# Designs tried in a protein design run: peptides against a protein of PDB entry 3V4O. Part 72

Target 1, 234 residues: chain A of PDB entry 3V4O
Amino acid sequence: DQPLAKDKVALLIGNMNYREHPKLKAPLVDVYELTNLLRQLDFKVVSLLDLTEYEMRNAVDEFLLLLDKGVYGLLYYAGHGYENFGNSFMVPVDAPNPYRSENCLCVQNILKLMQEKETGLNVFLLDMCRKRNDYDDTIPILDALKVTANIVFGYATCQGAEAFEIQHSGLANGIFMKFLKDRLLEDKKITVLLDEVAEDMGKCHLTKGKQALEIRSSLSEKRALTDPIQGTEY

## One batch from the design tools (peptide; made by RFdiffusion4, then SolubleMPNN)

Design b2_p15_4_s2 (from b2_p15_4, 6 letters changed)
Fold by OpenDDE base, seed 1:
Parts: C-alpha cells; structure tokens; sequence
Structure b2_p15_4_s2 (fold): chain B 234 residues (1-234), chain A 15 residues (1-15)
C-alpha cells in the first residue's frame, strides 16, 4: 500500500545577489544539488536564482498552476529571511533595507494556496534565518489553514535563530543542505528522513550549539519523496 | 561558519 503521487513538482529559489543586503554564496550550490536530487526522484523541478519580488511572486504563481489534487508540492528557499509571529518571510534580492512584509513573500500564504489545490503533500524546506525583523511591526492576519494533515516544514534553523553557510575555500553548501543531500534519496517518510538529517546535524562539531533543524509537520500518511507517480511503473 | 542570512538593517550592501 505504497502512497502514490499524482505528480511531483518542486520550486527551488536561491537568492544570493542582494542589492541592499549582504550577498550569499551557498544558495547557488544548494539549489543546484537539490535540483539534481529531486530530479532523480522524478520531480518536475523549476530552479531559479536571484529573484526580484516580482519574479518571486510570478514563480510562485506558476508553481501553483502546476499543482493539483494529489500532487506533491515542494518549495525550497535559500536566502535571507525572517520570521515574525510564526510567519516565514522570504526576501527578494531587490528588497529594500530595511525590508518589510510587503516586500517579501509569506510562506504561510503560499501554503494556503497550496491547500486550495488539494495537494497530496506540501513540503517546505526553508534555509533562511528565522530571527524577528524588528522593523516590521505588522501583525499579519492570515486566513485559517485547512486541516489537510499533509504539511511538512523543514526549517534549517530554530525559531529566532540563524542559519549558516559553511566557510570553505570555494563553493560550499549551507549547513542544512550539507546534511540533507546525504539522505534525500532515502525511501522513508519525509518526516523520518528530516529527523535523521536533524540528528546528523546535531552530531556535527561545526553545528553543535549553533544550528539545529526544526521540523514541523502534520503528516498523517506515510508520504515520501520517493513515492511513485500514479500511472508509472518502476 | 558565518551567519549570513540574518536580518541586519545596518549591514552595508556588498557591491
């Protein structure tokens, strides 16, 4: 009784070359490696780098158009970000300094829209800092989410904490992707897989006391990224 | 290891 996906679609966004904020390095490599892995898992993958607010919104809209009943949707983001009142905000490369919620994309709003598509699985992998933006005092009033029991959040760091890049010579992964890439192809329930990634991060001397993966899920079914697409034979 | 993704309104943009 292996769960089946109607289809599998992923949007990967890596923002590095910010206009008004420090530039990043890891998103380039992270997006590239994750793209390769997800394609091996038969995901339809759209990978984009250095998106403006307008481009990010368009990318999300296009992503949503690919979602439908029973489709697995995965959103990965690597870049600057913040979290206010439990809402995660992805920062476009053209965001002003300081940025506010109106300049950014709210992940929970995207989730709401994904739920409307009646997706089979909603996975968010957010490789961004989760510190509060004190310059954004807006309390977002979001519509209540449906109880779909098919949501998984993998936060690269704990609430209120920072996400790090590995400081190596040349191109290197972010900390989250460093460990995620080693397990992503495993045929395991996605929450179990992420839990193992969290343990791997916890054992690493470089990350001890610095960065820890947080998993939030309401996944009632044994859904895995390795789940076959309906109508396909493997 | 550097915390590069943190919010910092006082950080100067890199050219």
Amino acid sequence: as target 1 above (234 residues)
Amino acid sequence: MEALKSFDPDAAPEP
Scores: peptide ipSAE 0.097, ipTM 0.678, DockQ to the pose 0.279
Fold by OpenDDE base, seed 2:
Structure b2_p15_4_s2 (fold): chain B 234 residues (1-234), chain A 15 residues (1-15)
Amino acid sequence: as target 1 above (234 residues)
Amino acid sequence: MEALKSFDPDAAPEP
């Protein structure tokens, strides 16, 4: 039978107006469009733009409070970022130059906390670069993760690679969202959906040899973003 | 034109 979600909660963060780093543009549109789509999927969506470190940490804390057993949790981030030793770091708008891990939010730490909530599904959509930050030589010591088989990472780019946005005279999507938005409402297992997005991105001349979607998952159940919420009638 | 979402220590914030 079709899996059910106890609830569906999403936190979307788009950082653009950095104080000490190049400004971005796409996160504005990307967060907006993703918000609308997830709401159509009956997600409770909190969408925030241009968060400081303090605000990001608070937002994550509040997000975690909404998670519980069987709840679908989705975290989307668009902005500057880096990856050191397999750990993804989201960069707040007030991060110093150069930034270090203590200035940023570690996604894997958030995952650990989500696992403690016994969520039904943990989805991370990270539209950020994954290059090594050579100015940060710290090795994060993280707690061991539980084996929950309900984790999906959608990286806008490959490990060690870069993510891009297309800048035009007007507002435009980042490359990842450009393709994701066309498929997000499909009633498919989330990993299958993302795989199709990856194929679409791979066919685009703008991204060929430049950016490719990476899917990392341990999802053992056929869970989709379209899954009904328990106790609701559709 | 494309914007990079990665760290650049030599890049200044855009106005």
Scores: peptide ipSAE 0.092, ipTM 0.685, DockQ to the pose 0.339; fails the geometry check
Fold by OpenDDE base, seed 4:
Structure b2_p15_4_s2 (fold): chain B 234 residues (1-234), chain A 15 residues (1-15)
Amino acid sequence: as target 1 above (234 residues)
Amino acid sequence: MEALKSFDPDAAPEP
């Protein structure tokens, strides 16, 4: 009697080798780890690294083509980012210095397009900063979202706050993925799962008082990433 | 050492 997904599709983007901005390291390993986990959950996963603006827009377009009625869509992003007026902006690797909204991809615009596909679940996992970009004075005009009650945002950090990664000589997970990967395979409602991840982050000395997970959701059904795909055994 | 995933005009890219 559990919910079923028509299909499960994920787009994972990790940007680290920026041309005009500080390079990152964690997106590489985080995308890799998440890819493996989501595939174990029978997601069709497209994982991409170091995308230009053009490539990111194309990737999103292709991702949207895979979405349809009842499909679970998951977008993961790790890289530079900012949040202006409640809108989250993912920064491509070729973004200028400083970057503006016109150079970036707005997550809420992607959500709007996902809603038009009548998806069964829309999950956004955003491992980026949420500080305001003072160099961008543009107020984006976005279309109003539909009321679908199937939306989950997992922000690696609180509104107005920064997201961090630990710089090591080798590859290591970012802060968010460090905790997410330990619970992602659990058969729980996605909001419950993320809440437990938030608690784990809060107990860690590395993140306490510095980075906290924020969950923003409108999810009226007990949807889990472990939900079986229609027509398959479960 | 931790890196910020945000714009910093004073930060130099890693080698």
Scores: peptide ipSAE 0.056, ipTM 0.652, DockQ to the pose 0.356
Fold by OpenDDE base, seed 5:
Structure b2_p15_4_s2 (fold): chain B 234 residues (1-234), chain A 15 residues (1-15)
Amino acid sequence: as target 1 above (234 residues)
Amino acid sequence: MEALKSFDPDAAPEP
């Protein structure tokens, strides 16, 4: 049977105007384009730019309030980030230099909270670097995740590697969004869709050997972003 | 020109 979503909710965060770190440009365009695409997929989309730590935490809290049993939740982040001990950290625009985990939002903590909501699907699209932050020696003690088999991570880059944006005279996408946007509307299992995006990135001379998509998933059902919302005419 | 989305003490803000 066709999988159904109770609802579909997305939070998109693009941080570019950092106070103590290099400014970025691509998140503006990337958030805009992804917003339009997800709305075509009948997602309820909240798109926010240049969030402080306080604002990011509030946005995540509000996002979580919209989640419930069977709801598809999608979190997209474009900005500075790092990964320590397998945990991904999103960096707010007001983060100090250097930043530490206490200044950032841990994606895996958000995932845990999403699992508590008994969501139907949890998708994370993280367009940030995954290099270790040597200025943060904190070892996160995270509670074990539940076995929900409904989790998909799309990392814009490999573990320990960097994510890039290409800046031209005009508005340009980050590397990840450049390829993602071409396939996002396809009616395919989300992991299959992302795998095709990974292949596209691998074939492009611009990105080959420089940035590669990593997919981490525990998804036991054929779930797609195109799945219809329960109770709606499709 | 490419920008890194990570902390680099030697990196300068984009114009």
Scores: peptide ipSAE 0.062, ipTM 0.659, DockQ to the pose 0.356

Design b2_p15_4_s3 (from b2_p15_4, 6 letters changed)
Fold by OpenDDE base, seed 3:
Structure b2_p15_4_s3 (fold): chain B 234 residues (1-234), chain A 15 residues (1-15)
Amino acid sequence: as target 1 above (234 residues)
Amino acid sequence: MEALKSYDPNAAPEP
């Protein structure tokens, strides 16, 4: 039988107008387009732009309050970021220069909290760089994750690599969203869907040899973003 | 134009 979601909730964050770091452009379009797509998939979507550290933490807290047993949770982030020791850090717009882990939000900490909610699916779509931040030597002490077998990470780039946005004449998508948006509505297991996105990215001359999608998952069930919400007729 | 979504201490913010 097709898996059912108790509910579907997404938090989308796009940070562009950094105070102490280079400004970005793509997150505006990317968040907008992803919002529309996820709403078509019956997600309850909260989309926010240019969040300070305080605002980001509050947004995550509110997002977590909407999660419960069997709920599908999706977190999308587009902005500056880094990865140290396997931990992904999202950079708020008011982050200092240089920023450190205490100035940023750790994705794996959010995952831990999501697991406590006994969610049906946890999806992270991270459109940020994954290079090491040499200005931060902190080794996060993370609590051990539970074995829930319902986790999917879609990294816009591979470990230790960079994520890009390409600007043509006007507003354009980031590289990741450029390919993701074409497949997001497909009724496929989320890992299969992302794998196809990865192939598309690999075939494109703009991204070949430059940026590659990494999928990291522990998903034991055939769960898709298209899965119907329990108690609803589709 | 390409923008890097990572920290660069030598990069000037866009106006």
Scores: peptide ipSAE 0.069, ipTM 0.670, DockQ to the pose 0.340
Fold by OpenDDE base, seed 1:
Structure b2_p15_4_s3 (fold): chain B 234 residues (1-234), chain A 15 residues (1-15)
Amino acid sequence: as target 1 above (234 residues)
Amino acid sequence: MEALKSYDPNAAPEP
């Protein structure tokens, strides 16, 4: 039987205009395109750009309020970020230079809160660097996660590596979104879909040896972004 | 040829 979603909710954050860090370009396009695609998949999508720490925290809080038992939750982030000790940190536009964990939002903390909502699926698409932040020596002590086999991480790059955007005249996608957008509407288990995206990215001459998608999942059910919402017939 | 720009604030763009 095809799994059903109680509802489908997505929060998309694209940070570009950093105050104390280099500006980015791709998040604008990436958030826009992903918003359109997810709406076609009947997601309730909140897309936000250039969020301060305060605004990001509020956005996450509001996102969590929309989650409930059986709801599919998707968090997409494009911007500066880092990974320390396996924890992903999203950097707000008003983060200081250098930024530290107290200035950023920890994705794993968000996951913990999503688990408390008893969501049907938790998808994180993180289009950010995963290099260690040497200026942050804090070892985060996170609460243990529950064993919920409903988690999928799509990292735009490998651990310790950088994520890239295409630099040319005009607007262009980040590398991750460039390939993700071509497959996102496919009716496939989300991990299978991302695996295919990874293969597509691997065939690209521009990214060979520079960026590779990493999938980290504990998904025991054939959950897809295309899964219908309960009570709806399509 | 298209160039890549890193999201790493400490990295220089690729030529």
Scores: peptide ipSAE 0.372, ipTM 0.805, DockQ to the pose 0.573
Fold by OpenDDE base, seed 4:
Structure b2_p15_4_s3 (fold): chain B 234 residues (1-234), chain A 15 residues (1-15)
Amino acid sequence: as target 1 above (234 residues)
Amino acid sequence: MEALKSYDPNAAPEP
């Protein structure tokens, strides 16, 4: 029995034009490419670029309103970020220098809110650095997560490591998206798909020893991004 | 020539 999604909703955020931090290039192309792919998978996709803290929080709130029981939720972020104590922080374009947790959005907090919606699948694709922010000494006290066994994290890089973009001829792609885009449409369990992406990335001579995909999952069902939406005739 | 750029705002530019 193939799992069914009640609906499929994705929020894609690409931050590149930072006010107080170095600008990035890859998020523009990466968000665009991922948007097109997810739409082919019948996702309802909201893609946004260069969001302030206020705009990011609003976007997440609106995204959460679209989630309900059995809905597949996917959050993709490309931009500056950091990881403190296992918590991932997405940095808005108007974040101060240095930024702290109070200026950023915590992914694990978003996950908590998604769990409250009783979603069918929660996928986080985080194309950001995972280095510790030494300027932020705040230890976030997060609410305990529920045991839902429907969570998948795809980290573009390892803990404590950096994520990179490849720049050529004025265009840039993130390393993660470079390989993800080639497999995203495959009808495979999402963790299997990401594992194959990890292998492809590992074969790249440019990122060897610099960037590696990390998959963290608690997924007890064979859920795929290709899963049909309930009530739709395929 | 493909160049890598880090997303780390504190990363030194690769020569």
Scores: peptide ipSAE 0.392, ipTM 0.812, DockQ to the pose 0.589
Fold by OpenDDE base, seed 5:
Structure b2_p15_4_s3 (fold): chain B 234 residues (1-234), chain A 15 residues (1-15)
Amino acid sequence: as target 1 above (234 residues)
Amino acid sequence: MEALKSYDPNAAPEP
C-alpha cells in the first residue's frame, strides 16, 4: 500500500550574511532551487534567508505549529554550523565569534519536538560543516529520543569534515544541492534517493575526496517525498 | 572554471 502523508511541510533556512563570520554565497541559490522542487512535490514551503537567532527560533516554532500526526516535516539548512558529540548546531547570522551552543540551534532538539508532534516523517538536510567547535565545551544533555523509526538525516558532508560551495561564473551552489536537485523529484524511498545522490557525489571528480554525503536513518517504512497527501486526488 | 570554497570560517578557498 502506498504510504500517505497527512500534509507536507518544509522549512528552508539559508544563512549567508554573517556579522562576525565569513559570508557565504551558495545558500541563496540553493534555497531557491530547493523551494521550487519541494513545491512541485506539494510541500508547503517556508523559505527564509539570513536569520538571527531570534528569527531562527521563531521560524522553527512556527514550523512546529504546522506539524501534526502523520505530517511530513522537512528541515533544510545551509550555512555555518558545527557538530559536537553527535549534535548538530545551526549558526544564526548574528552569532558571536566564537559561537557556542547557547547561540545556536540544536537540530536534535528540533527532532525531539517533531517527535512529540507524532509526524509521519522527519527529514533533515544539513548543508553545513560538521567539524567540532573547540570553543564550545558544553556537553549537551539531551532527552532520549523516542523510537519512531521515521527519521532521516542527510548530512552534506562526513563527520568532522567540511562542506563546500562551488563558484562558477559568478554563481555559487553548494555541492550537496548540486547533486540533490537532480534526483529530488524521483519516486523512491528517501533513503534510497539520498544513497543515489551520495553515489553521484562520489563519482564527480570535483567532489571526490573533498565532500561525501552521509545518510543516517531510522526509517522502517517506504516513505518518499513524492508520497501523496491524504484526501488529494491525483 | 569552478572553484571550491569551504563553509569552514578557518579554511581557505581552493581553486
Scores: peptide ipSAE 0.369, ipTM 0.801, DockQ to the pose 0.532

Design b2_p15_4_s4 (from b2_p15_4, 6 letters changed)
Fold by OpenDDE base, seed 5:
Structure b2_p15_4_s4 (fold): chain B 234 residues (1-234), chain A 15 residues (1-15)
Amino acid sequence: as target 1 above (234 residues)
Amino acid sequence: MEALQSYDPNAAPEP
């Protein structure tokens, strides 16, 4: 039987114009392209750029309010970030230098809150570095996650590695989005889709040995971004 | 021409 979504909601955040850190270029185009694709998949999409810590927290709160039992939730982030002890931290544009966990948003905390909403699918697409932040000595104590078997992480890069953007003829795209956009509309289980994206990215000579997609999932059902919304006719 | 830029704030720009 075809899995159904109660609804589909996506929050897309692209941070570029950092106050205390180098500016980025790709998130603008990447958020735009992903927005258009997700809308074709009938996602309700909120796309935001250059968010402060306060604005990011508010955006996440509003996103969570749209989630409910059976809803597909997708969070995309492009910007500066880091990973400490398996926890991913998104860096707001007003983060200090150096930034610490208290200045950032922890993705795993967001996941916990999404699980409380009893979502049908939780997808995280994180286009950020995953290097350890040596200036953050905080060991996060996170509550244990529930066993929901509906979680998919698409990391733009491997643990401890960097993510890159590519500039060509004045346009810049993240390496992750460059390949993701070509397959995102395919009617496939999301983990299978991302696996194919990983293979495509692996053929890129520019990032060979520098950036590789990592898929981390606990998904027991054949869920796809193309799954129809309950009550809709196609 | 293509150029790479790391998202690591501590990394130098690549040509």
Scores: peptide ipSAE 0.377, ipTM 0.811, DockQ to the pose 0.567
Fold by OpenDDE base, seed 3:
Structure b2_p15_4_s4 (fold): chain B 234 residues (1-234), chain A 15 residues (1-15)
Amino acid sequence: as target 1 above (234 residues)
Amino acid sequence: MEALQSYDPNAAPEP
C-alpha cells in the first residue's frame, strides 16, 4: 500500500542579502519556484527570505511545532553555508565575518528535533557550499540520532565542494534548483527522484567537475513527496 | 553568456 502522510509541511529559507558577506541572487527565484511546486504537492509551505539568526531560529521552532507523528517535514535552504566534521551549518544574513558555529544553525540539530516528533519523513535540501570553515574549529557535541529510517539529505554539492548559481540573461538560478524543479512533481520515491536529478545535473557542462549532487539517506519505505495526506482524497 | 557565482563567500565569480 502507498504510504500516507499525516500532513506535509515545508520550511524554505533563502538568504541572499548578507550584511558582511557577498550577496547572492538565485535564492529568491529558487525559493519561489520550490514554493509553487511544493504547494502543488499539498505541502503547507512557509517561505522566508533573508533571515537573521534570530529569525531563522524562530522559523525553525515554528516549523517544528507543525511536525508530529507521521508528518512529512521538508527543510530547504539556499544561501551561504559550510560543513565541518560532517555537520552542515546554514548562515544567517546577519552573521559576522568570519562566522562561527554559534552564529549559524546546525542542520543535524534540527534533524534530532524532527526525530523527536516521530515524523513520517525528514527531507533536507541544502543548496549551499560544503567547504570547511577554517575559522571554526569547534567540534559540535550532538545528541545521538535515532534510527528512524526516514531521513533524506539532498546536498546540492559533494563534501568539501562549492554550490553555484548560474546567471543567464539577467536571471539567476541555483544549479541544484535548475534540475530539481524539473522532476520534483514526479511520483517516485524521493531518493530515486533525487538520483535522477543527480544524473541530470551531471550533464551540465558548466558544473561538470565542480558541483555534483550528493544523496545521503536512510529511507526504508517507498515514500514520495507525492504521497497523499491521510484523510484526504486524491 | 552564462556566468557562475559560487555560494562560497571567499570565491570570485567565474566566467
Scores: peptide ipSAE 0.397, ipTM 0.820, DockQ to the pose 0.564
Fold by OpenDDE base, seed 2:
Structure b2_p15_4_s4 (fold): chain B 234 residues (1-234), chain A 15 residues (1-15)
Amino acid sequence: as target 1 above (234 residues)
Amino acid sequence: MEALQSYDPNAAPEP
């Protein structure tokens, strides 16, 4: 039978104008386009750009307040980032150079908090690099996750690898969003959808051998972003 | 071929 969402909520963060790091361009377009697509899917979308650490933490807190039992939660991030010991860190625009985990937001910590809300689906779309931050040797101690079988990670790149945006005279998408946007509205299980995006991205000559989508999931139900909201008619 | 900008703050643009 068709799975239902109690509600669908998304937080989209695009960081570009870093104070102490190279500026980016694509997150502006990517967040905008993804916002429009998710709204077509009846997500309640909060889209924010160029957030400081304080603002990012507040945004996540507010996002968590909107989550509840059966709610679909989607977090999208585009910007600088790194991965240490399997933990993904989103870098705020006011992060120092070099930055450490204490300056950043840990995605896995957010996931832990989302699980406490008994969400119906947790989707993370992380358009950031996943390289080791050599300036941070801190091993974070994270709380154990629950077995909820409702988690999907879409990494724009592989572990230890980089994510890219296209540079030309005009604005362009990041590589991940370039392909994601073409399939996002499809009525398919989210992991199947992302797998097709991965295949499309794999045909891109620009990033061959440099960037590849990675899907990490424990999703036991056929959940899709197109799933109807309970109590609504389509 | 278009140039790429890495989201690694320590990386330079690549063609």
Scores: peptide ipSAE 0.383, ipTM 0.809, DockQ to the pose 0.601
Fold by OpenDDE base, seed 1:
Structure b2_p15_4_s4 (fold): chain B 234 residues (1-234), chain A 15 residues (1-15)
Amino acid sequence: as target 1 above (234 residues)
Amino acid sequence: MEALQSYDPNAAPEP
């Protein structure tokens, strides 16, 4: 039987105009295009740009309030970030230089909170670098996650590696979104979809040896972004 | 050839 979502909610964050770090360009386009695509998939989408730490935390809190039992939750982030000890940290635009974990939002903490909502699916699409932040020596002690078998991480790059955007005279996508957008509407299990995106990205000459998509999942059901919402007939 | 910009704030753009 086709899995059903109680509802589908997405929070998209694109940080570009950093105060103390290099500015980015692609998150604007990426968030915009992803918003359009997810809305076509009947997601309730909140898309925000250039969030301070305070605003990011508030956005996440509001996002969590929209989650409930059986709801599909999707978090997309494009911007500066880092990964320490397997924990992903999203960097707000007002983060200091250098930034530390206390200045950033930990994705795994968000996941924990999503699990408490008994969501039907938790998807994280992280278009950020995954290099270690040497200025942050804090070893995070996170609460143990539940075994929910409904988690999918799509990392734009490999552990310890960088994510890139293409520099054009005009606006362009980040590498991850460039390929994701072509397949996002496909009616496929989300892990299968991302695997195909990974293959497409692997054919890109520009990022060969530089950036590769990593999928980390514990998804025991054939959940897709195209799954219909309960009580609706499409 | 198109240049790439890293999302790493400590990395320089690559031509």
Scores: peptide ipSAE 0.372, ipTM 0.804, DockQ to the pose 0.603

